# Ledger of designs, part 255: peptides against a protein of PDB entry 6IDX

Target 1, 380 residues: chain A of PDB entry 6IDX
Amino acid sequence: KELAKLSADVTFATEFINMDGIIVLTRLVESGTKLLSHYSEMLAFTLTAFLELMDHGIVSWDMVSITFIKQIAGYVSQPMVDVSILQRSLAILESMVLNSQSLYQKIAEEITVGQLISHLQVSNQEIQTYAIALINALFLKAPEDKRQDMANAFAQKHLRSIILNHVIRGNRPIKTEMAHQLYVLQVLTFNLLEERMMTKMDPNDQAQRDIIFELRRIAFDAESDPSNAPGSGTEKRKAMYTKDYKMLGFTNHINPAMDFTQTPPGMLALDNMLYLAKVHQDTYIRIVLENSSREDKHECPFGRSAIELTKMLCEILQVGELPNEGRNDYHPMFFTHDRAFEELFGICIQLLNKTWKEMRATAEDFNKVMQVVREQITRA

## One batch from the design tools (peptide; made by RFdiffusion4, then SolubleMPNN)

Design b2_p24_5_s1 (from b2_p24_5, 9 letters changed)
Fold by OpenDDE base, seed 2:
Structure b2_p24_5_s1 (fold): chain B 380 residues (1-380), chain A 24 residues (1-24)
Amino acid sequence: as target 1 above (380 residues)
Amino acid sequence: SFSREFSSEVLPDRPPISLEFFNS
């Protein structure tokens, strides 16, 4: 206990480390010997002293043995561990993951998604906080190519809904530390969109062109009796599609694929449009048809608006930016749905369309409408 | 010169986007 308190002092820590004191603490953990009276309390203080000593950055985290790592991971994986030991063990694992890529690999092998999620289903907010912190650390230190798979693994175990129900909607005020970890998780989740945001459409990719064609089909052919497939020649069809793409509000109504070649938002805008068209079909059709039937030059160009809105949302949400240690502004709304970004897009595109109508905007007013919509979104 | 004086009529305080859809 006194050691744990004194270990917060850098002078004491330096002298204690120079006396191989940290090695003694690690050996106490490694031994796993429950032979001591008050073992749990002594272990909790040992782990506290270890953390405080390591936080001075005097000793590399790579100094820890595999036996130590397994013992700490054992405290996180075992169901009958003292709460005080569990909390400190989660914190140690977080610090290990953050400070060492070699320790990340070892911890990722020893700890399961299910074990981490089980620590969210408790009444202790500190355990919940360190569990999310460890999830965030694992997510941050994961290879970029594995982050989506990791996110999917957590989604399959209902991480989002568990956080929503057991943390956010819990009967306890959210502490600053938890709010920060929720913010970090939110940022890391939105950063999964970066690849799509930076992916250019290939105008020659038929599969990607078929998505644009599907947007046209959903908007205009859903009401057309399949019997009126105009058997008219390829040129009339091409001219018809050009008209349809103009009504959809694409900037390049001859080749809409060109509108998705600019990054950001690249293919992410097309993903949002397709999501809206499939999941919120009535809303999509309404927005498109309301504007396609206007002859008064007050039509809101859906395609252009969707692209620029997607870009704006990425800018507002800081997609691709690392989480800031000073921030704790998480949005509970983003924990309500697995496709929270696409749902936000669906709300914001309706807001944009409404704002466009109320402003009696024309194509020349486009940037002004977007500015007003930005202010509306950022104040909400 | 069609300077549309968009008079700076402050759009009335629109109620914040009811994120009620996410709170329901």
Scores: peptide ipSAE 0.000, ipTM 0.334, DockQ to the pose 0.050; fails the geometry check
Fold by OpenDDE base, seed 3:
Structure b2_p24_5_s1 (fold): chain B 380 residues (1-380), chain A 24 residues (1-24)
Amino acid sequence: as target 1 above (380 residues)
Amino acid sequence: SFSREFSSEVLPDRPPISLEFFNS
């Protein structure tokens, strides 16, 4: 207990480290020796002192043995561990992941998604906070190409709904530390959209063009069999589709694929449009047809609006930005759905369409409508 | 290259380790 308190002092820490004191603490953990009557309490203080000593940055995290890592990971993986040991073990693993890429790799092999999620299904908010902090650390240190796979693994284990039900809707006020970790998780989740946001559409990719054609089909030919896929569209058929793409509100009526070549929002806008068209088909068809039948210059260009709205949402949500220290502004709504960004898009595109009508906007008012919609979204 | 190496600088604040369990 005194050691844990004194370890917060840099002068004491320096002397203790110079006396190989930290090596003694690591060996105590590595030994796993349950021979002492107060083993759990002693271990909890040992882990506290270890963390406080390491926080001074005097000793590299890479000094820890694989046996130490396995022992700490073992405390996180065992179902009947003292809460005090579990808390400190999660904090140690977080710090290891954050401070060492080598330790990240070793920890990622020793800990499962299911174990981390099990620590969210408790009443102790500190355990929940350290579990989310460790998840966030693992996301931050994961190779970029592995982050989506990791997110999918957490989604398959219902991370979002568990956080919503056990953390956000818990019977306890959310502390600042938990709010920060929820913010970080939210930012890291939205950063998974960065790849799609920065992916340009290839106008020569037939599969991507078929998505645009599917948007047209859903809007105008919803009852028609997709078997009438335009193979060799005659010039008349191309001219007909040009009219349909104009009614969809694309800027490039001849080749709508060109509207998705700008990054941001690139292909992410097309993903949102396709999600809306498939998941919220009635809403999509209504928005498109209400504007496609207008000849009064008050038509809201859906395609252009969807692209610019997707870009705006990425800006508002700071997609591709790292989480900032001291921020605690998490949005509970993003924990209500697995495709929260696309659902937000679906709400915001309806808001945009409504605002456009209320303003009696024309194409010249487009930027003004977008500013009003931005203010509406940021105040909600 | 928007591969911002996640600089070690944005360390989420870890919650303070509560010692209250040992003050009783």
Scores: peptide ipSAE 0.017, ipTM 0.436, DockQ to the pose 0.061; fails the geometry check
Fold by OpenDDE base, seed 4:
Structure b2_p24_5_s1 (fold): chain B 380 residues (1-380), chain A 24 residues (1-24)
Amino acid sequence: as target 1 above (380 residues)
Amino acid sequence: SFSREFSSEVLPDRPPISLEFFNS
């Protein structure tokens, strides 16, 4: 107890570390000896002292043994551990993941998604906070190529809905630290979009071209009686597609693929358009047809608008930026849906289309409409 | 020219997360 208190002092920590004090603490944890009266209390203070000593940055986290890691992970994985030990064990694992790539690897082998999520299904907000903090550490410290798979694993275990129901909508006010961890999780989740945001469309990729063709099909062929077999010659068909892509509001209506070669937002804009067209088909068709049937020069160019809106949303959400330690501004709305970005896009594209009409905008007003929409989104 | 030097701190080659972590 006194050691745990004194370990917060850098002078004491330096002297204690110089006396191999951390090694003694690690051996106490490694021994697992339940034979002492007040073992749980002593262990809780031992873990506190260990954390406080390590937080001074004097000793490398890589000094810890695999036995120590397994013992700490064991306190997190076992269902009947003292809350005080569990809390400190989660904090130790977080710190290990954040400070050592070698420890990250070992911890990722010893802990499961299910175990981490189980610690969210409790009434203790401190346990919930450290569980999310450890999830965030694991996300932050995951290989870039594995982050999406990790996100999918958490999604399969309903992480989002569990956070929404047990944390955000819990019977307790959200503390500052929990708000920070929710912000971090939100940022790390949106950063999964960075790859697609920076992916250029290849105009020669047939599969990508087929997506643009599918957008046209959904907009214009869904109501067309199958009796108009496209039997007219190849030139009329090319001219027809050029007209359709103009009505869709692409900048390059001859080759719409060229509109997706600029990064950001690259392919992410096409993903949003396809999501809207498939998941919110009636909304998509309504927006496209309402603008394609106009002859008054007040048409909202859907394709151009979708691209620039995707870029704007990425800028507002700071996609690709690391979480800031001083921020705690999370949005509960992003925990209401698994595809929260695409749903936000679907709301914002309707707002854009409405704002365009209200302003009686023309193509020359495009940037002015986008600025008004930006202000509307950022104030909401 | 705001060259946002995205200093891609190349996070060192991280081994894949254990299949046990995802399959649990």
Scores: peptide ipSAE 0.000, ipTM 0.350, DockQ to the pose 0.033
Fold by OpenDDE base, seed 5:
Structure b2_p24_5_s1 (fold): chain B 380 residues (1-380), chain A 24 residues (1-24)
Amino acid sequence: as target 1 above (380 residues)
Amino acid sequence: SFSREFSSEVLPDRPPISLEFFNS
């Protein structure tokens, strides 16, 4: 107990470390011997002293044994562990994963997504905080190629809805530490969009062009009486599609694929449009047809607006940026849906379309409308 | 309304955690 308090002092920590004090603490954990009276309390203070000593950065995290890691992981994985031990064990694992890629690999083998999620389904916010901190740490130190698979594994275990129901909508105020971890998780989740944001459309890829054609089909063929089969001529079809792509508000109405060659937002804009068209079809059709039926130059160009809005949302959400330790600005709305970015896009494109109408905007006002919409989104 | 209270207390840079945990 006194060691745990004194370990917060850098002078004491330096002297204690020079006396091999950390080695003694690690051996106490490694022994696993439950035979001592008050073992749980002693272990909780041992783990506290270990954390405080390691937080001085004097000793490398790589000094810890595999036996130590397994004991700590065991306290997280075992049912009916003392709350005080569990909290400290989660914090130690977080710090291990953060400080060492070698320790990450070992911890990643010892713990499961299901175990971490189980620690979110409790009333103790400190346990929830350290569980999310460990999830975030595991995301952040993840090989880039594995981050999406990791996110999918958490999605399959309903991480988002569990956080929403057990943390965000919990009966307790969200503390600063939890708010920070929710912010970090939000940032890391949006960083999964970076690949698509930086993916250029290939105008020669027929499968990608078929998505643009599907956007046209959903907008214009869903209400068209099947009686006007467009005549068989390839040229009339191309001319018809050029008109349809103009009505969709693409900048390049001859080859809309060219509008998706700019990165950011690249293919992510097309993903958002397709999501809107499939999941919110009535909203999509309404937005497109309300603007396609106008001849007064007050048409909101849906295609251009969707691309620039996607780019703006990526800028507002700082997609591709690492989380900042000083920030705790999480948005509960991003925990309400598994496709929160696409749902946000669907809300914001309606806001944009409304704002365009209210401003009586023309194509010349486009940047001014986007500025007003940016202010509306950032104040919400 | 949520934007107001975020005091920038710099939490010390805790280093980031890695992925192998999620492949099991």
Scores: peptide ipSAE 0.009, ipTM 0.384, DockQ to the pose 0.036; fails the geometry check

Design b2_p24_5_s2 (from b2_p24_5, 9 letters changed)
Fold by OpenDDE base, seed 2:
Structure b2_p24_5_s2 (fold): chain B 380 residues (1-380), chain A 24 residues (1-24)
Amino acid sequence: as target 1 above (380 residues)
Amino acid sequence: SFSTEFSSKVSPDRPPISLEFFNQ
């Protein structure tokens, strides 16, 4: 206990480390020797002293033995561990993952998603905080190509809903540390959109063009009686599609694929439009038809609006940016749905369409409408 | 500012989009 308290002092830490004191602490953990009276309390103070000593950055985390890592991971994986040991073990694993890529690999092999999720289903907020912190550390240190797979593995274990129900909707106030970890998790989750945000549409890719065609089909062919004879020549069909793409509000109504070649928001805008059209079909059709039937210069260009809104949402959510240590602003909303970004887009596009109508905007007012919508979203 | 004049045409009585919309 006294050692753990003194270990917070850098002068003491330096002297103690120079005396191989940290090696003694690691050996105590490695031995697993439960023969001592008050073993759990002694171990909790040992782990505290170890963490405090390591936080001074005097000793590399890479000095830690595989036996030590396995003992710490064992305390996280075993169901009957003292809460004080579990909390410190989670914190140590977080620090190991953050400070060493070699330790990350070893820890990722020793710990399962299910074990981490089990530590969220408890009444102790400190345990929950360090469990999310370890999730965030693992997510941050994962290779970019594996981040989506990790997110999918957490989704399969209902991480989002467990956080929502056991953390956010818990009968206790969220502490600053937990709010920060929820913010970090939110940022890391939205950073999964970066690839799509930076993916340019290939105008020659037929599968990508078929998505744009599907947007047209959902908007216009769902109401058209199938009696419109298939016999209108290919040129008339192309001319009809050009009209339809104009009614959809694409900037390039001749080749809408060109609107998605700019990054950001690239293909992410098309993903949002397709999600809206499939999941919120009535809302999509209403927005498109209300603007396509206007012969007045007050039509809201849906396609252009959807692209610029997607870009704006990426800017507001700081997609592709690393989490800031000083921020605690998480949105409970983003834990309510697995497709929270697309749902946010669906709300914001309706807001945009309403704001456009209320302003009696024309195409010349587009940037002004977008600015008003930005202010509305950021103040919400 | 131009922002304030256009914001004044948006009915001030619209509650901020309660992010509670996702809690329904």
Scores: peptide ipSAE 0.007, ipTM 0.379, DockQ to the pose 0.069
Fold by OpenDDE base, seed 1:
Structure b2_p24_5_s2 (fold): chain B 380 residues (1-380), chain A 24 residues (1-24)
Amino acid sequence: as target 1 above (380 residues)
Amino acid sequence: SFSTEFSSKVSPDRPPISLEFFNQ
């Protein structure tokens, strides 16, 4: 207990480390010797002293043995560990993951996200906070391929549901530390959109062109069976599609694929449009048809608006940026739905369409409407 | 409380996003 308290002092820490004191603490953990009366209390103080000593940055985290890592991971993976040991073990694992890519690799082999989710299903908010912090650290330090796998995993839907039900909708106020970890998780989740945001459409890719054609089909041919093969269209059919792409509000109504060659928002804008058209079909058709039937120059160009709105949402949500220290602004809604960004887009595109009408906007007012919509989204 | 200080320098000037629109 005194050692744990004194280890917070940098002068004491320096001298204790110079005496190989930290090596003694690591060996105590590595030994796993449960035979002592008050073992749990002794271990909790040992882990506290170790963490406080390492926080001075005097010793590299790479000094720890694989046996030490396995013991700490064992305290997190075993169901019947003392709360005090569990908290400190989660904090140590988080620090190891954040400070060393080599330690990240070793920890990622010893611990599953499923084991960490079990620590979210408790009444202790501190344990929940450290469990989310470790998930965030693992997610932040994961290779890009593994981050995408973590995102696509059933574990993320389950994780969001558990966070929503056991943390956000819990019978207790959210503390600042938990709010920060929820913010970090939100930012890291939005950063998975960066790839799509930076992906240019290939105008020669038939599959990508078929998505744009599907947007046209859903808007204008809603009663027509998809079995009518797109391939046999005469020149009159091509001219008809150019008119339809103009009514959809694409800037390049001859070749709408060209509107998606700008990054950001690249293909992410097309993903949002397709999601809206498939999941919220009535809303999509209403927005498109309401503007396509106007001849008064007050038509809201859906395609252009959807692209610029997607870009704006990426800027507002800081897609591709690392989590900032001291921020704790998380949105509970992003934990309610698997496709929360696309749902946000669906709400914001309706807001944009409403704002366009209220302003009696024309194509010349486009940037002014986008500024007003930005202010509305950021004040809401 | 060991707050993990994530080393990213705070850009101070970004307003919080409020998403009250999701409750409509």
Scores: peptide ipSAE 0.005, ipTM 0.421, DockQ to the pose 0.233; fails the geometry check
Fold by OpenDDE base, seed 5:
Structure b2_p24_5_s2 (fold): chain B 380 residues (1-380), chain A 24 residues (1-24)
Amino acid sequence: as target 1 above (380 residues)
Amino acid sequence: SFSTEFSSKVSPDRPPISLEFFNQ
């Protein structure tokens, strides 16, 4: 207890470290000796002293043994551990993950998504905070190729809904530390969009072109009686599609695929459009048909608007930026749906379409409409 | 001109499109 308190002092820490004090603490954890009266209290103070000593940055986290890591991970995985030990063990694992890529790999093998999520389903906000902190650390330090798999694993375990129900909608005020961890998780989640945001469409990829064709089909063929089979001529079909792509509001009416070659937002805009068309089909059809039937030059170009809105949302959400330690501004709405970005897009495209109508905008007013929409989104 | 007229006709009393739809 006294050691744990003194370990916060850098002068004491330096002297204690110089006396191999950390090595003694690590060996106490490694031994796992449950034989002592007050073992749990002693262990909690040992872990506190260890963490406080390591937080001075005097000793590398790489000094810890695999046995130590397994013991700490064991305290996180065991269902009947003292809350004080669990909290400190989560904090130690977080610090290990953040400070060492080699420790990250070992911890990622020893801990499961299900174990971390179980620590969110508790009444202790400190445990919840350190559990999210460890999730965030693991997400941040994951290889880029594994981040999506981690996100999918968390989605399969309902991480979002658990956070929403047990943390955000909890009967307790959210502390600054929890708010920061929720912010970090939000940032890291939106950073998964970066790949798609920076992916250019290949105009020669038939599968990607078929998505654009599907957008056309959903908008124009879903209500058309099958009796009006467009006349069999390939040229008439191309001319028809060019008209339809103009009505969809693509900038390149001949080859809409060219509109998705600009990065950002690249393919992410097409993903949002397809999501809207499939999940919110009535909304999509309404937006497209309301504008495609206009002859008054007040048509809102859906395709162009969707692309520029996707880009704007990426800019507002700072997609691709690392989380800032000084920020705690999370949006609860992003925890309401697994496809929160696409749902936000679906709301914002309706807002854009409404704002366009209210402004009586033309194609020349496009940038002004986008500026107004940006202000509306950032104030919401 | 367009920014000034739009800024003047948006009554400050229009509730922001409340993200309340997600709070239900």
Scores: peptide ipSAE 0.000, ipTM 0.370, DockQ to the pose 0.040
Fold by OpenDDE base, seed 4:
Structure b2_p24_5_s2 (fold): chain B 380 residues (1-380), chain A 24 residues (1-24)
Amino acid sequence: as target 1 above (380 residues)
Amino acid sequence: SFSTEFSSKVSPDRPPISLEFFNQ
């Protein structure tokens, strides 16, 4: 107890570390010897002292043994551990993951997301906070190839639903620390969009061109009278598609693929358009046809608007930026849906289309409309 | 107070999380 209190002092910590005191603490944990009276209390103070000593950054986290890691992971994985030990063990694992890539590997092998999820289902917000903090550390420290797998696991209705129901919609006010961890989780989840945001469309990739063609098909072939026999010459087809891409509101209506070569938002804008067209087909068709049937110069260019809106949403959500210390602004909406970004896009594109109509905007007013929409989104 | 100070020291060379971590 005194050691745990004194370990917060850097002078004491330096002297204690110089006396191999931290090695003694690690060996106490490694031994697992329950033979002492007040073992749980002693262990809780030992873990506190260990964490406080390590927080001074005097000793490398890589000094810890595999046995120590297994003991700490064991305290997180066991269902009937003292809450005080569990809390400190979660904090130690978080710190290990954050400070050492070697420890991250070992911890990622010893613990499961299912075990961390179990710690979210408790009424103790401190345990929930450290469980999310460890999830965030694991997410942040995951290699790029596995971040998508983690995100898919987080997007799985289970973890998202548990965070939503047991944390966000819990019977307790969200504390600052929990709000920060929810913010971090949100930022890390949106950073998965960075790859697509920075991916340029290849105008020569037929599969990517077929997506643009599918957007045209969904918008216009549903109303096309079956009397357009397949025999209209290749020139009439090219002229038809150019007209359709103009009605879709692409900047390059001759070759819409060129609109997706600019990064950001690159292919992410096309993903959003395709999601809208497939999942919210009636909304997509309505937006496109309402603007394609206008002859009053008040047409909202859907393609251009969708690209610039995707870019704007990436800027607002700070896609590709690391989470900032001291920020606590999380949006509960992002925990309500598996494809929350695309759903947000679908809401915001409707808002943009409404705002365009209300302003009686023309193509010259485009930047003004986007500015008004930005203010509307950032105040919501 | 165990401040979960997000140590800004992101080391770049990171190994893969096992799929078993998510499949249980």
Scores: peptide ipSAE 0.006, ipTM 0.427, DockQ to the pose 0.040

